# Peptides against a protein of PDB entry 7C96: the designs that were tried, part 49

Target 1, 73 residues: chain A of PDB entry 7C96
Amino acid sequence: PVIPDDFRCPISLELMKDPVIVSTGQTYERTCIEKWLQAGHGTCPKTQQTLTSTVLTPNYVLRSLIAQWCEAN

## One batch from the design tools (peptide; made by RFdiffusion4, then SolubleMPNN)

Design b2_p19_5_s1 (from b2_p19_5, 11 letters changed)
Fold by OpenDDE base, seed 4:
Structure b2_p19_5_s1 (fold): chain B 73 residues (1-73), chain A 19 residues (1-19)
Amino acid sequence: as target 1 above (73 residues)
Amino acid sequence: SENEKALEEFIEEVKKEKE
């Protein structure tokens, strides 16, 4: 089935398993955004905004929504 | 933009790594 855009990581383009929120409010797969940051980038891939923090906050709501979607599909 | 180009390149790298 077609994966909702909001459930796809902007980097991997795959269904997110461990979605995390960056300082700009955008959500990415943890592994992907960590690699992006470790590569020396200081911007939000999606919005191109400068990140004010490197803290990654788990998006549990989205994780739950994705889980529900997976169960239904 | 530079960020857009970086993202495009990074996406390719990530995809390649997962293959």
Scores: peptide ipSAE 0.350, ipTM 0.848, DockQ to the pose 0.932
Fold by OpenDDE base, seed 5:
Structure b2_p19_5_s1 (fold): chain B 73 residues (1-73), chain A 19 residues (1-19)
Amino acid sequence: as target 1 above (73 residues)
Amino acid sequence: SENEKALEEFIEEVKKEKE
């Protein structure tokens, strides 16, 4: 089945398992965005906006939606 | 842009890592 674009990490291009929200509001797979930050980047990969914070907030709503989608497909 | 290039390169690195 076709995976919804919103369920794919902009970095890994795979279905997200542990989606997290950055300061810009964009969501990524935790591991991917952490690696991006560890590599010395201070911007949001997708929007190119400077991150005002490096805090990563779990996107539980999306996590649940993805889980439900996986169960149905 | 530089950010776009960085992302492209990073995506490739992640892709290779998962192979």
Scores: peptide ipSAE 0.352, ipTM 0.848, DockQ to the pose 0.867
Fold by OpenDDE base, seed 1:
Structure b2_p19_5_s1 (fold): chain B 73 residues (1-73), chain A 19 residues (1-19)
Amino acid sequence: as target 1 above (73 residues)
Amino acid sequence: SENEKALEEFIEEVKKEKE
């Protein structure tokens, strides 16, 4: 089945397993955004906005929604 | 933009690493 765009990481373009929210409110796969930050980037890949913080907050709601979708499909 | 270019390049790198 077709994976909803909101369930795909903007970087890996794959179904997210450990989605995290950055300071701009965008969500990415943890490993992907961590690599982006480690590479020296200080902006949000999707919005181009400068990150006010490098703290990554787990998106538990999305994680649950993705899990439910996977179980149903 | 520079950010868009960086993202495109990074996406390619991530994809290659997963192969």
Scores: peptide ipSAE 0.353, ipTM 0.848, DockQ to the pose 0.884
Fold by OpenDDE base, seed 3:
Structure b2_p19_5_s1 (fold): chain B 73 residues (1-73), chain A 19 residues (1-19)
Amino acid sequence: as target 1 above (73 residues)
Amino acid sequence: SENEKALEEFIEEVKKEKE
């Protein structure tokens, strides 16, 4: 089935397994955004906004929604 | 922009790693 766009990581373009929220409010796969930050980038990939913090907050709600979608499809 | 270019290149790198 077609994966909802909101469930895909903007970087990997795959279904997210460990979604995290950055300071701009955008969500990415943890591994992907960590690699982006480790590469020396200080901006949000999608919005190009400068990150005010490098703290990554787990998006548990989205994780749950994705899990439910996977179970149904 | 530089960010857009970096993202495109990064996406390509991630894709290669997953192949």
Scores: peptide ipSAE 0.366, ipTM 0.852, DockQ to the pose 0.922

Design b2_p19_5_s2 (from b2_p19_5, 13 letters changed)
Fold by OpenDDE base, seed 3:
Structure b2_p19_5_s2 (fold): chain B 73 residues (1-73), chain A 19 residues (1-19)
Amino acid sequence: as target 1 above (73 residues)
Amino acid sequence: SELEEELKKMIEEVKKERE
């Protein structure tokens, strides 16, 4: 079935397994955004906005929604 | 821009790793 756009990582374009939120409010797969930050970038990949923080916050709500979707499909 | 090119490279690398 078609994966909802909100469930796809903007970088990997795949269903997120460990979604995390950056300071701009955008959500990415943890491994993808960590690679981006480790490469020395301080911007949000999707919006190009400067990150006010490099702290990554787990998106538990989205994680749960994705899990529910996977169970149904 | 340079930043856009870096993002494109990362996206490409992720796709490559999936193959």
Scores: peptide ipSAE 0.208, ipTM 0.774, DockQ to the pose 0.806
Fold by OpenDDE base, seed 2:
Structure b2_p19_5_s2 (fold): chain B 73 residues (1-73), chain A 19 residues (1-19)
Amino acid sequence: as target 1 above (73 residues)
Amino acid sequence: SELEEELKKMIEEVKKERE
């Protein structure tokens, strides 16, 4: 079935397994955004806004929603 | 922009790593 856009990482375009929220409020797959940051970038890939913090906050709600979707599909 | 191109490259790289 078609994966909801909100469940896909803006970078990998794949279903997120470990979604994390950056300072801009956007959510990415942890491994993807970590690679982006490790490459020396300080901006949000999707919005190009400057990140005020490099802290990554787990999006547990989204993770749960994705898990539920996977079980149903 | 250059930043967008860098992102594009990363996207492609991630896809390649999954192959």
Scores: peptide ipSAE 0.176, ipTM 0.750, DockQ to the pose 0.831
Fold by OpenDDE base, seed 4:
Structure b2_p19_5_s2 (fold): chain B 73 residues (1-73), chain A 19 residues (1-19)
Amino acid sequence: as target 1 above (73 residues)
Amino acid sequence: SELEEELKKMIEEVKKERE
């Protein structure tokens, strides 16, 4: 089945396993956004907005939704 | 690494898509 766009990381374009929210409100796969930050970037890959924080907040709701989707498909 | 190169490419594509 087609993976919902909201379930795919904007960077990897793959189903997220460990989705995290950045300061701009966008969600990415943890490993992807961490690599981006480690490369010395301080912007949101998707929106190009400057990140006001480097804190990555787990998106538990999305993680749950993805898990439910995987179980059903 | 190869993975990092691929990631960089994908990131650039995402940014380009917004332009």
Scores: peptide ipSAE 0.148, ipTM 0.718, DockQ to the pose 0.165
Fold by OpenDDE base, seed 1:
Structure b2_p19_5_s2 (fold): chain B 73 residues (1-73), chain A 19 residues (1-19)
Amino acid sequence: as target 1 above (73 residues)
Amino acid sequence: SELEEELKKMIEEVKKERE
């Protein structure tokens, strides 16, 4: 099935399993954004905006939506 | 830009890891 764009990680381009929100409000797969940050970057991959924080917040709402979508498809 | 190229590299690496 066609994966909704909002459910895809901007980095992996795959369905997110552990989505996390960065300070810019963008959501990424945890492992992907962690690798990006560990590589020494302090910007949002999607927007290139400087991150005000490197804290990653789990996107439980999106995780739930993805789970519901997966159940139906 | 340099940042964009680094992102592209990361994307390619992730794709390669899944192969």
Scores: peptide ipSAE 0.233, ipTM 0.789, DockQ to the pose 0.877

Design b2_p19_5_s3 (from b2_p19_5, 12 letters changed)
Fold by OpenDDE base, seed 1:
Structure b2_p19_5_s3 (fold): chain B 73 residues (1-73), chain A 19 residues (1-19)
Amino acid sequence: as target 1 above (73 residues)
Amino acid sequence: SENEKALEEFRKEVLEEKK
């Protein structure tokens, strides 16, 4: 089945397993965004906005939705 | 844009590391 765009990491383009929200409100796979930050980037990959914080907040709602979708498909 | 180019290159790196 077709994976919803909102379930794919903007970086890896794969189904997210551990989605996290950055300061701009965009969600990425934890591993991907952490590597992006470690590489010295200070912007949001998707929006190009400057990140006001490097804090990553787990997107529990999306994680649950993805899990439910995976079980049904 | 510069950010878009950086993301494109980074995607390639991430993809290569997953192989």
Scores: peptide ipSAE 0.369, ipTM 0.848, DockQ to the pose 0.853
Fold by OpenDDE base, seed 5:
Structure b2_p19_5_s3 (fold): chain B 73 residues (1-73), chain A 19 residues (1-19)
Amino acid sequence: as target 1 above (73 residues)
Amino acid sequence: SENEKALEEFRKEVLEEKK
């Protein structure tokens, strides 16, 4: 089935398994954004805004929604 | 933008790592 855009990581373009929120409010797959930051980038891949923090906050709500979607599809 | 270009290049690397 077609995966909702909101469930896809802006970087990998794949269904997120461990979604995390960055300082700009955008959500990415943890491993993807960590690699992005590790590569020396200090901007939000999607919005291009400068990240004010490197803290990654788990998006449990989205994770749950994705899980529910996967169970139904 | 440079950020967008970097993202595209990064996507390719991520894809290759996953394959």
Scores: peptide ipSAE 0.373, ipTM 0.848, DockQ to the pose 0.863
Fold by OpenDDE base, seed 4:
Structure b2_p19_5_s3 (fold): chain B 73 residues (1-73), chain A 19 residues (1-19)
Amino acid sequence: as target 1 above (73 residues)
Amino acid sequence: SENEKALEEFRKEVLEEKK
């Protein structure tokens, strides 16, 4: 089935398993954004905005929604 | 933009690592 855009990581373009929110409010797959940061990038991949923090906040709500979607599809 | 290019290249790397 077609994966909702909001459920896809902007980097990997795959269904997110461990979505995390960056300072800009965008959500990415944890492993993807961590690698992006480790590569020395300080911007939000999707918006190009400079990250004001490197803290990654788990998006548990989205994680649950994705899980529910997976169960139904 | 430069960021977009970086992202595109990074996506390729991520994809390769997942193979």
Scores: peptide ipSAE 0.376, ipTM 0.849, DockQ to the pose 0.853
Fold by OpenDDE base, seed 3:
Structure b2_p19_5_s3 (fold): chain B 73 residues (1-73), chain A 19 residues (1-19)
Amino acid sequence: as target 1 above (73 residues)
Amino acid sequence: SENEKALEEFRKEVLEEKK
């Protein structure tokens, strides 16, 4: 089945398993955004905005929605 | 932009690592 765009990581383009929110409000797969930051980048991959913080907040709501979708498909 | 170029190259790296 077609994966909803909101469930795909903007970096890997794959279904997210551990979605996290960055300071700009965008959500990415944890491993992807961590690698991006470790590579020395300080911007939001999708919006190109400078990150005001490197804190990553788990997106539990999205994680739950994705889990429900996976169970149904 | 530089950010767009970096993202494109990074995507390639991520893709290769997942193979």
Scores: peptide ipSAE 0.364, ipTM 0.846, DockQ to the pose 0.884

Design b2_p19_5_s4 (from b2_p19_5, 11 letters changed)
Fold by OpenDDE base, seed 5:
Structure b2_p19_5_s4 (fold): chain B 73 residues (1-73), chain A 19 residues (1-19)
Amino acid sequence: as target 1 above (73 residues)
Amino acid sequence: SENEKALEEFIEEVRKERE
């Protein structure tokens, strides 16, 4: 079935397994955004905005929604 | 910009690794 766009990481375009929220409010797969930050970058890949913080917050709601979708499809 | 160039290269690399 077609994967909802909101369930796909903006970087990898794959179904997110460990979605995290950055300071701009955008959500990415943890491993993808961590690699971007570790490479020395401090911007949001989706919006190009400078991140005010490098803290990554787990998106538990989205994780649950994705899990439910996977169980149904 | 330099940031845009870096992002383009990064995204390309990530997506190629998963193909």
Scores: peptide ipSAE 0.692, ipTM 0.916, DockQ to the pose 0.761
Fold by OpenDDE base, seed 2:
Structure b2_p19_5_s4 (fold): chain B 73 residues (1-73), chain A 19 residues (1-19)
Amino acid sequence: as target 1 above (73 residues)
Amino acid sequence: SENEKALEEFIEEVRKERE
C-alpha cells in the first residue's frame, strides 16, 4: 500500500528504518543524513537551516509507529 | 545557492542509487 509521507525519508523517499532527528526537528533516515553530514554539509536538507548540532537523536516514537503500520499493511 | 545545488545533487544521487 501507499506509504504515509511522514514515514518516508525526505531525502530517499523510502520507508525509514532508522529514523533520526536533527537539531531542526526534522527526521531523516540515519544513513542518508549521515552521508550528508560526512560530505561536509551542516544544513538541514528539508529546511536549509544551519544545524546547531550534528547530534542525531533516534526517533523511537516514529520507529514504533512505522513498525505498527508495517504490521497492519 | 551553493548549498542548494549541493543538496539537489546529493538527493539525486541518493535516489538514483536506491532505484
Scores: peptide ipSAE 0.694, ipTM 0.916, DockQ to the pose 0.760
Fold by OpenDDE base, seed 1:
Formats: C-alpha cells, sequence, structure tokens
Structure b2_p19_5_s4 (fold): chain B 73 residues (1-73), chain A 19 residues (1-19)
C-alpha cells in the first residue's frame, strides 16, 4: 500500500523509523537530519528556516502511528 | 542561495545512496 506522506522523511522520502522533531516543528528521520547538521548546516531542510536549536526531540506519537500502520499493512 | 544549493546536493546524495 501507499505510504502516507506524513510517515515519510522529507529528506530520504522513506518510511521513518526514528522520527525526530527539530526546532521548527518539522519531523525527519534521525539519521538524515543528524547528517545535515553534522555537515555544518543550521537550517530546516523542509522550510529553510534557521534552527533556533540543534536539539532533536523524538516524535513518539508519530513513531507509534507508523508502527501501527506497518502492522496493519 | 548557497543554502539551497547545499540542500539540493545533500538530498540528492542521500536518495542516490539509498537506491
Amino acid sequence: as target 1 above (73 residues)
Amino acid sequence: SENEKALEEFIEEVRKERE
């Protein structure tokens, strides 16, 4: 079945396994956004906004929703 | 902009390596 857009990382376009939220409120796969930050960038890939923080917050709700979707499909 | 260029290159690299 088609993967819901909200479940796909904006960077990799793949189903997220470890979704994290950046300061702008956008969610990415942890490994993808970490690589972007480690490369010396400080903007949100999706919005181009400057990040006010480099803290990555786990999106547990989305992680759970994705898990439920995977079990049903 | 430089940021946009960097992002495009980064995204292309990530998606290319995964295919």
Scores: peptide ipSAE 0.695, ipTM 0.918, DockQ to the pose 0.763
Fold by OpenDDE base, seed 3:
Parts: structure tokens; sequence; C-alpha cells
Structure b2_p19_5_s4 (fold): chain B 73 residues (1-73), chain A 19 residues (1-19)
């Protein structure tokens, strides 16, 4: 079935497995955003704003919603 | 900008590798 846009990583466009929140409030797949940061970049891919922190916070709520969606589809 | 260019290339690379 069609994957909800909010469940897709803005970078890979794939269903997120390990969603994390950056300082701008945007959520990405952990592996995608880590690669971007490791490449030496310090901006938010979606907003292009400079990140105030490189800390990645797990989005457990979204993870749960995605899991529920996967169970039903 | 350089950042925008890097982002475009990065996204293209990530999505290409998934295909």
Amino acid sequence: as target 1 above (73 residues)
Amino acid sequence: SENEKALEEFIEEVRKERE
C-alpha cells in the first residue's frame, strides 16, 4: 500500500526504521542523517537551516506509529 | 550555494544506491 509521507525519510524517501529528530525538529532515518553529518555538513537537509546541535533524538512516537501501520498493512 | 550543491549530490547518491 501507499506509505504515508510522514513515515518516509525526507532523504531516502523510504519507510523509516530508526527515525531521529534533529535540532530543527525535522525527522530523518538515522543512517541517512548520520551520513550527512559525517560528511562534514551541519545543516538540516529539509529546511537548510544550520543545526544548533548534532545530537540525534530517537522519535519513539513515530517509530510506534510506523510499527502500527506496518502491522495493519 | 556550496551547501545546496552538496545536499543535491548527497540526496541523488542516496536514492541512486537504493535503486
Scores: peptide ipSAE 0.693, ipTM 0.916, DockQ to the pose 0.663

Design b2_p19_6_s1 (from b2_p19_6, 11 letters changed)
Fold by OpenDDE base, seed 1:
Structure b2_p19_6_s1 (fold): chain B 73 residues (1-73), chain A 19 residues (1-19)
Amino acid sequence: as target 1 above (73 residues)
Amino acid sequence: SAAKQREEQLKLAREIYES
């Protein structure tokens, strides 16, 4: 089935498994954003805004929504 | 354009992810 755009990582374009929120409020797959940060980048991939923090907050709500969708499809 | 700039950054992030 067609994966909802909101469930796809802006970087990998794949269904997110471990979605995390960055300081700008955007959500990415953890591994994708970690590699970006490890490469020395300090901006939000989608918005180009400078990240005020490198803390990654798990998006549990989205993770749950994705899980529900996967169970139904 | 600003939109193209953002798109290019996402492409770079994708390249890094796939490396």
Scores: peptide ipSAE 0.712, ipTM 0.929, DockQ to the pose 0.911
Fold by OpenDDE base, seed 5:
Structure b2_p19_6_s1 (fold): chain B 73 residues (1-73), chain A 19 residues (1-19)
Amino acid sequence: as target 1 above (73 residues)
Amino acid sequence: SAAKQREEQLKLAREIYES
């Protein structure tokens, strides 16, 4: 079945396994955003807003929703 | 445009991820 857009990482375009929220409120796959930050970038890939923090907060709600979707499909 | 600029950054992020 078609993967919902909200469940796909804006960077990899793949189903997120470890979704994390950045300071701008956008969610990405952990590995994708970590590579972006490690490459020296300090902006939100999707919005271009400057990240006020490099803290990555796990999006447990989304992780759960994705898991439920995967179980049903 | 702003939209094109945002898309270009996403493409860059994608390239970095795939590297």
Scores: peptide ipSAE 0.709, ipTM 0.928, DockQ to the pose 0.911
Fold by OpenDDE base, seed 2:
Structure b2_p19_6_s1 (fold): chain B 73 residues (1-73), chain A 19 residues (1-19)
Amino acid sequence: as target 1 above (73 residues)
Amino acid sequence: SAAKQREEQLKLAREIYES
């Protein structure tokens, strides 16, 4: 079945396994955003807004939704 | 455009991820 766009990482375009929220509220796959930050970038890849923090917050709600979707499909 | 610029940054992030 077709993976919902909201379940895909904006960077990898793949189903997220470890989704994390950045300061702008956007969610990315942890590995993708960490590499972006490690490369010296301080903006949100999708919105270009400056990140006010480099703290990555696990998006447990989305992780659960993805898991539920995977079980049903 | 702003949309084009945002897409370009996403592509850059994707390239970094795949490197």
Scores: peptide ipSAE 0.712, ipTM 0.930, DockQ to the pose 0.904
Fold by OpenDDE base, seed 3:
Structure b2_p19_6_s1 (fold): chain B 73 residues (1-73), chain A 19 residues (1-19)
Amino acid sequence: as target 1 above (73 residues)
Amino acid sequence: SAAKQREEQLKLAREIYES
């Protein structure tokens, strides 16, 4: 079935498995955003806003929603 | 445009991820 856009990482365009929230409030797949940061970038890929922190917060709610969707489809 | 720049940055992030 068609994967909801909100469940896809803005970078990889794939279903997120370990979604994390950056300082701007946007959510990405952990591996995608970590590679971006490691490459020396300090902006949010989707919004271009400067990141006030490089801390990545797990989006447990979204992870759960995606898991439930996968279970049902 | 701003929209073009945002899309360009996402493409760059995708290229880095796939490398």
Scores: peptide ipSAE 0.711, ipTM 0.929, DockQ to the pose 0.913

Design b2_p19_6_s2 (from b2_p19_6, 10 letters changed)
Fold by OpenDDE base, seed 3:
Structure b2_p19_6_s2 (fold): chain B 73 residues (1-73), chain A 19 residues (1-19)
Amino acid sequence: as target 1 above (73 residues)
Amino acid sequence: SAAAAQQQQLELARQIAAS
C-alpha cells in the first residue's frame, strides 16, 4: 500500500523504523541523521536551519503510529 | 532560490546516507 508521507524519512524516503526528532522539530530516521552529523554537518537536512543541539530525541508517538499502520496494512 | 538550496542540501544528505 501507499506509505503516508509523514511516515517516510525525508532523507531515505523509506518507512521510518527508528524516527528521531532534531532540535528544529523535524523527524528523520536515526541512521540517516547520524550519518549526516558524523559527516560534520550542523544544519537540519530539510530546512537548512542550524541545529542548536545534536541531541536526537526518539519520536515515540510517530513510532507508535507507524506500527499501527503496519499492522493494518 | 531558498527552495533550491534546501533541496540541494537534502540531496547531499541522501548521498551521505547511501554511502
Scores: peptide ipSAE 0.752, ipTM 0.939, DockQ to the pose 0.919
Fold by OpenDDE base, seed 5:
Structure b2_p19_6_s2 (fold): chain B 73 residues (1-73), chain A 19 residues (1-19)
Amino acid sequence: as target 1 above (73 residues)
Amino acid sequence: SAAAAQQQQLELARQIAAS
């Protein structure tokens, strides 16, 4: 089945399992963005905007939507 | 261009994530 683009991590290009929101509002797979931050980068991978915070907020809504999609497909 | 720069950064992020 075709995976909705919004369900894919912009970095891994895979279906997100643990989506987190960065300060710019973009959502990434937790592991991917953590590696990016740990590598010393302070910008949003997709937009290049400077992150005003390194806090990663779980995107529970998206996680739920993805889970529902997986159940149906 | 801005778009090109963004794509380049995404590619870098992918490399880091894959390591």
Scores: peptide ipSAE 0.753, ipTM 0.939, DockQ to the pose 0.936
Fold by OpenDDE base, seed 2:
Structure b2_p19_6_s2 (fold): chain B 73 residues (1-73), chain A 19 residues (1-19)
Amino acid sequence: as target 1 above (73 residues)
Amino acid sequence: SAAAAQQQQLELARQIAAS
């Protein structure tokens, strides 16, 4: 079945396993955004907005929704 | 354009993630 856009990482374009929220409110796969930050970038990959913090907050709600979708499909 | 710039950066992020 078709994967909902909100469940795919903007970077990897794959179903997210460990979704994290950056300071701009965008959600990415943890591995993808960590590589971006480690490469020395300080902006949001999707919006180009400057990140006010490098803290990555787990998006547990989305993780749960994705898990439920996977079980049903 | 702004949209083009955003797409370009996103593509860069994809390259980094795939490396």
Scores: peptide ipSAE 0.752, ipTM 0.939, DockQ to the pose 0.939
Fold by OpenDDE base, seed 1:
Parts: C-alpha cells; structure tokens; sequence
Structure b2_p19_6_s2 (fold): chain B 73 residues (1-73), chain A 19 residues (1-19)
C-alpha cells in the first residue's frame, strides 16, 4: 500500500525506522541526519534553516504511529 | 529561487546519506 508522506524520511524517502526531530521541528531518519551533520552541515536539510542545536530528539509518537500502520497494512 | 535552493540541498543530503 501507499506509505503516508509523513512516514517517509525527507532525505531517504523511505519509511522511517528511527525518526528523530531536529531543532527546526522537522523529522528525519536518524542515520540520514547524522551523516548530514557529520559531513559538517549545520542546517536543516529540508528547510535550510540553521539548526540552533545538534541534539536529535527521538520522535516516539511517530515511531509508534508507523509501527501501528505497518501492523495494519 | 528559494524552493530550488531547498531542493538542491535536500538532494545533497540524499547523496551524502547514500554514501
């Protein structure tokens, strides 16, 4: 079935397994955003806004929603 | 444009993630 856009990482375009929230509020797959930051970039990949923090907060709600969707589909 | 710049950066992020 069609994967909801909100469940896909803006970078990998794949279903997120470990979604994390950056300071701008955007959510990405952890591995994707970590590689971006490690490459020396300090902006939000999707919005280009400068990140005020490099802290990555797990999006547990989204993770749960994705899990529920996967079980139902 | 701003939209074009954002897409370009996102594409760069994809390249980095794929490497």
Amino acid sequence: as target 1 above (73 residues)
Amino acid sequence: SAAAAQQQQLELARQIAAS
Scores: peptide ipSAE 0.753, ipTM 0.939, DockQ to the pose 0.918

Design b2_p19_6_s3 (from b2_p19_6, 10 letters changed)
Fold by OpenDDE base, seed 4:
Structure b2_p19_6_s3 (fold): chain B 73 residues (1-73), chain A 19 residues (1-19)
Amino acid sequence: as target 1 above (73 residues)
Amino acid sequence: SEAKRLEEQLKLAREIAAS
């Protein structure tokens, strides 16, 4: 089945397993955004907005929605 | 264009993630 765009990491383009929210409100797969930050980048990959924080907040709602979708598909 | 600029950064992020 077709994966909803909102469930795909903007970086990996794959179904997110551990989605995290950055300061801009965008959500990425944890491993992808961590590598980006570790490489010394301080902007949001999707929007290029400067990150006001490097804190990554788990997107539990999205994780749950993805899990529900996976169960049904 | 802005769209191209944004896509270029995503491409870079994708390259980093794949490494």
Scores: peptide ipSAE 0.727, ipTM 0.933, DockQ to the pose 0.929
Fold by OpenDDE base, seed 3:
Structure b2_p19_6_s3 (fold): chain B 73 residues (1-73), chain A 19 residues (1-19)
Amino acid sequence: as target 1 above (73 residues)
Amino acid sequence: SEAKRLEEQLKLAREIAAS
């Protein structure tokens, strides 16, 4: 089945397993955004907005929605 | 364009993630 766009990481383009929210409100796969930050970048990959924090907040709601979708499809 | 600039950064992030 077709994976909803909101369930795909903007970076990897794959179904997210561990979605995290950055300071701009965008959500990415944890491993993808961590690599971006570790490479020395301080902007949001999708929006180019400067990140006001490097804290990554787990998106539990989205994680749950993805899990539910996977169970149904 | 702005859209192109945004996509270019995503492309860079994608390359980094794949490495």
Scores: peptide ipSAE 0.727, ipTM 0.933, DockQ to the pose 0.906
Fold by OpenDDE base, seed 5:
Structure b2_p19_6_s3 (fold): chain B 73 residues (1-73), chain A 19 residues (1-19)
Amino acid sequence: as target 1 above (73 residues)
Amino acid sequence: SEAKRLEEQLKLAREIAAS
């Protein structure tokens, strides 16, 4: 079935397994955004906004929604 | 355009993630 766009990482374009929220409010797969930050980049990949923090907050709600979707499809 | 610039950064992020 077609994967909802909101469930896909903007970077990997794959179904997110460990979604995390950056300071701009955008959500990415943890490994993707960590690599971006480790490469020395300080902007949000999707919006190009400067990140005010490097803290990555787990998006538990989205993780749960994705899990529910996977169970049903 | 702005859209082009945004996409270019995403492409870079994808390349880094795949490396």
Scores: peptide ipSAE 0.727, ipTM 0.933, DockQ to the pose 0.913
Fold by OpenDDE base, seed 2:
Structure b2_p19_6_s3 (fold): chain B 73 residues (1-73), chain A 19 residues (1-19)
Amino acid sequence: as target 1 above (73 residues)
Amino acid sequence: SEAKRLEEQLKLAREIAAS
């Protein structure tokens, strides 16, 4: 079935497996945003806002929602 | 446009992620 847009990483456009929240509040797949940061970029890929922190916070709520959706579909 | 600029950055991020 069609994957909800909110469950897709803005970068990979794939269903997120390990969603993490950046300082701007946007959520990305961990591997995607880590590669972005490792490449020396300090902005939010989707908003271009400067990241005030490089800390990546697991989005457990979204992870659970995705898991529930996957079980039902 | 702003939309274009934003999309260009996402494209770059996708390229990096795929590399």
Scores: peptide ipSAE 0.726, ipTM 0.933, DockQ to the pose 0.910

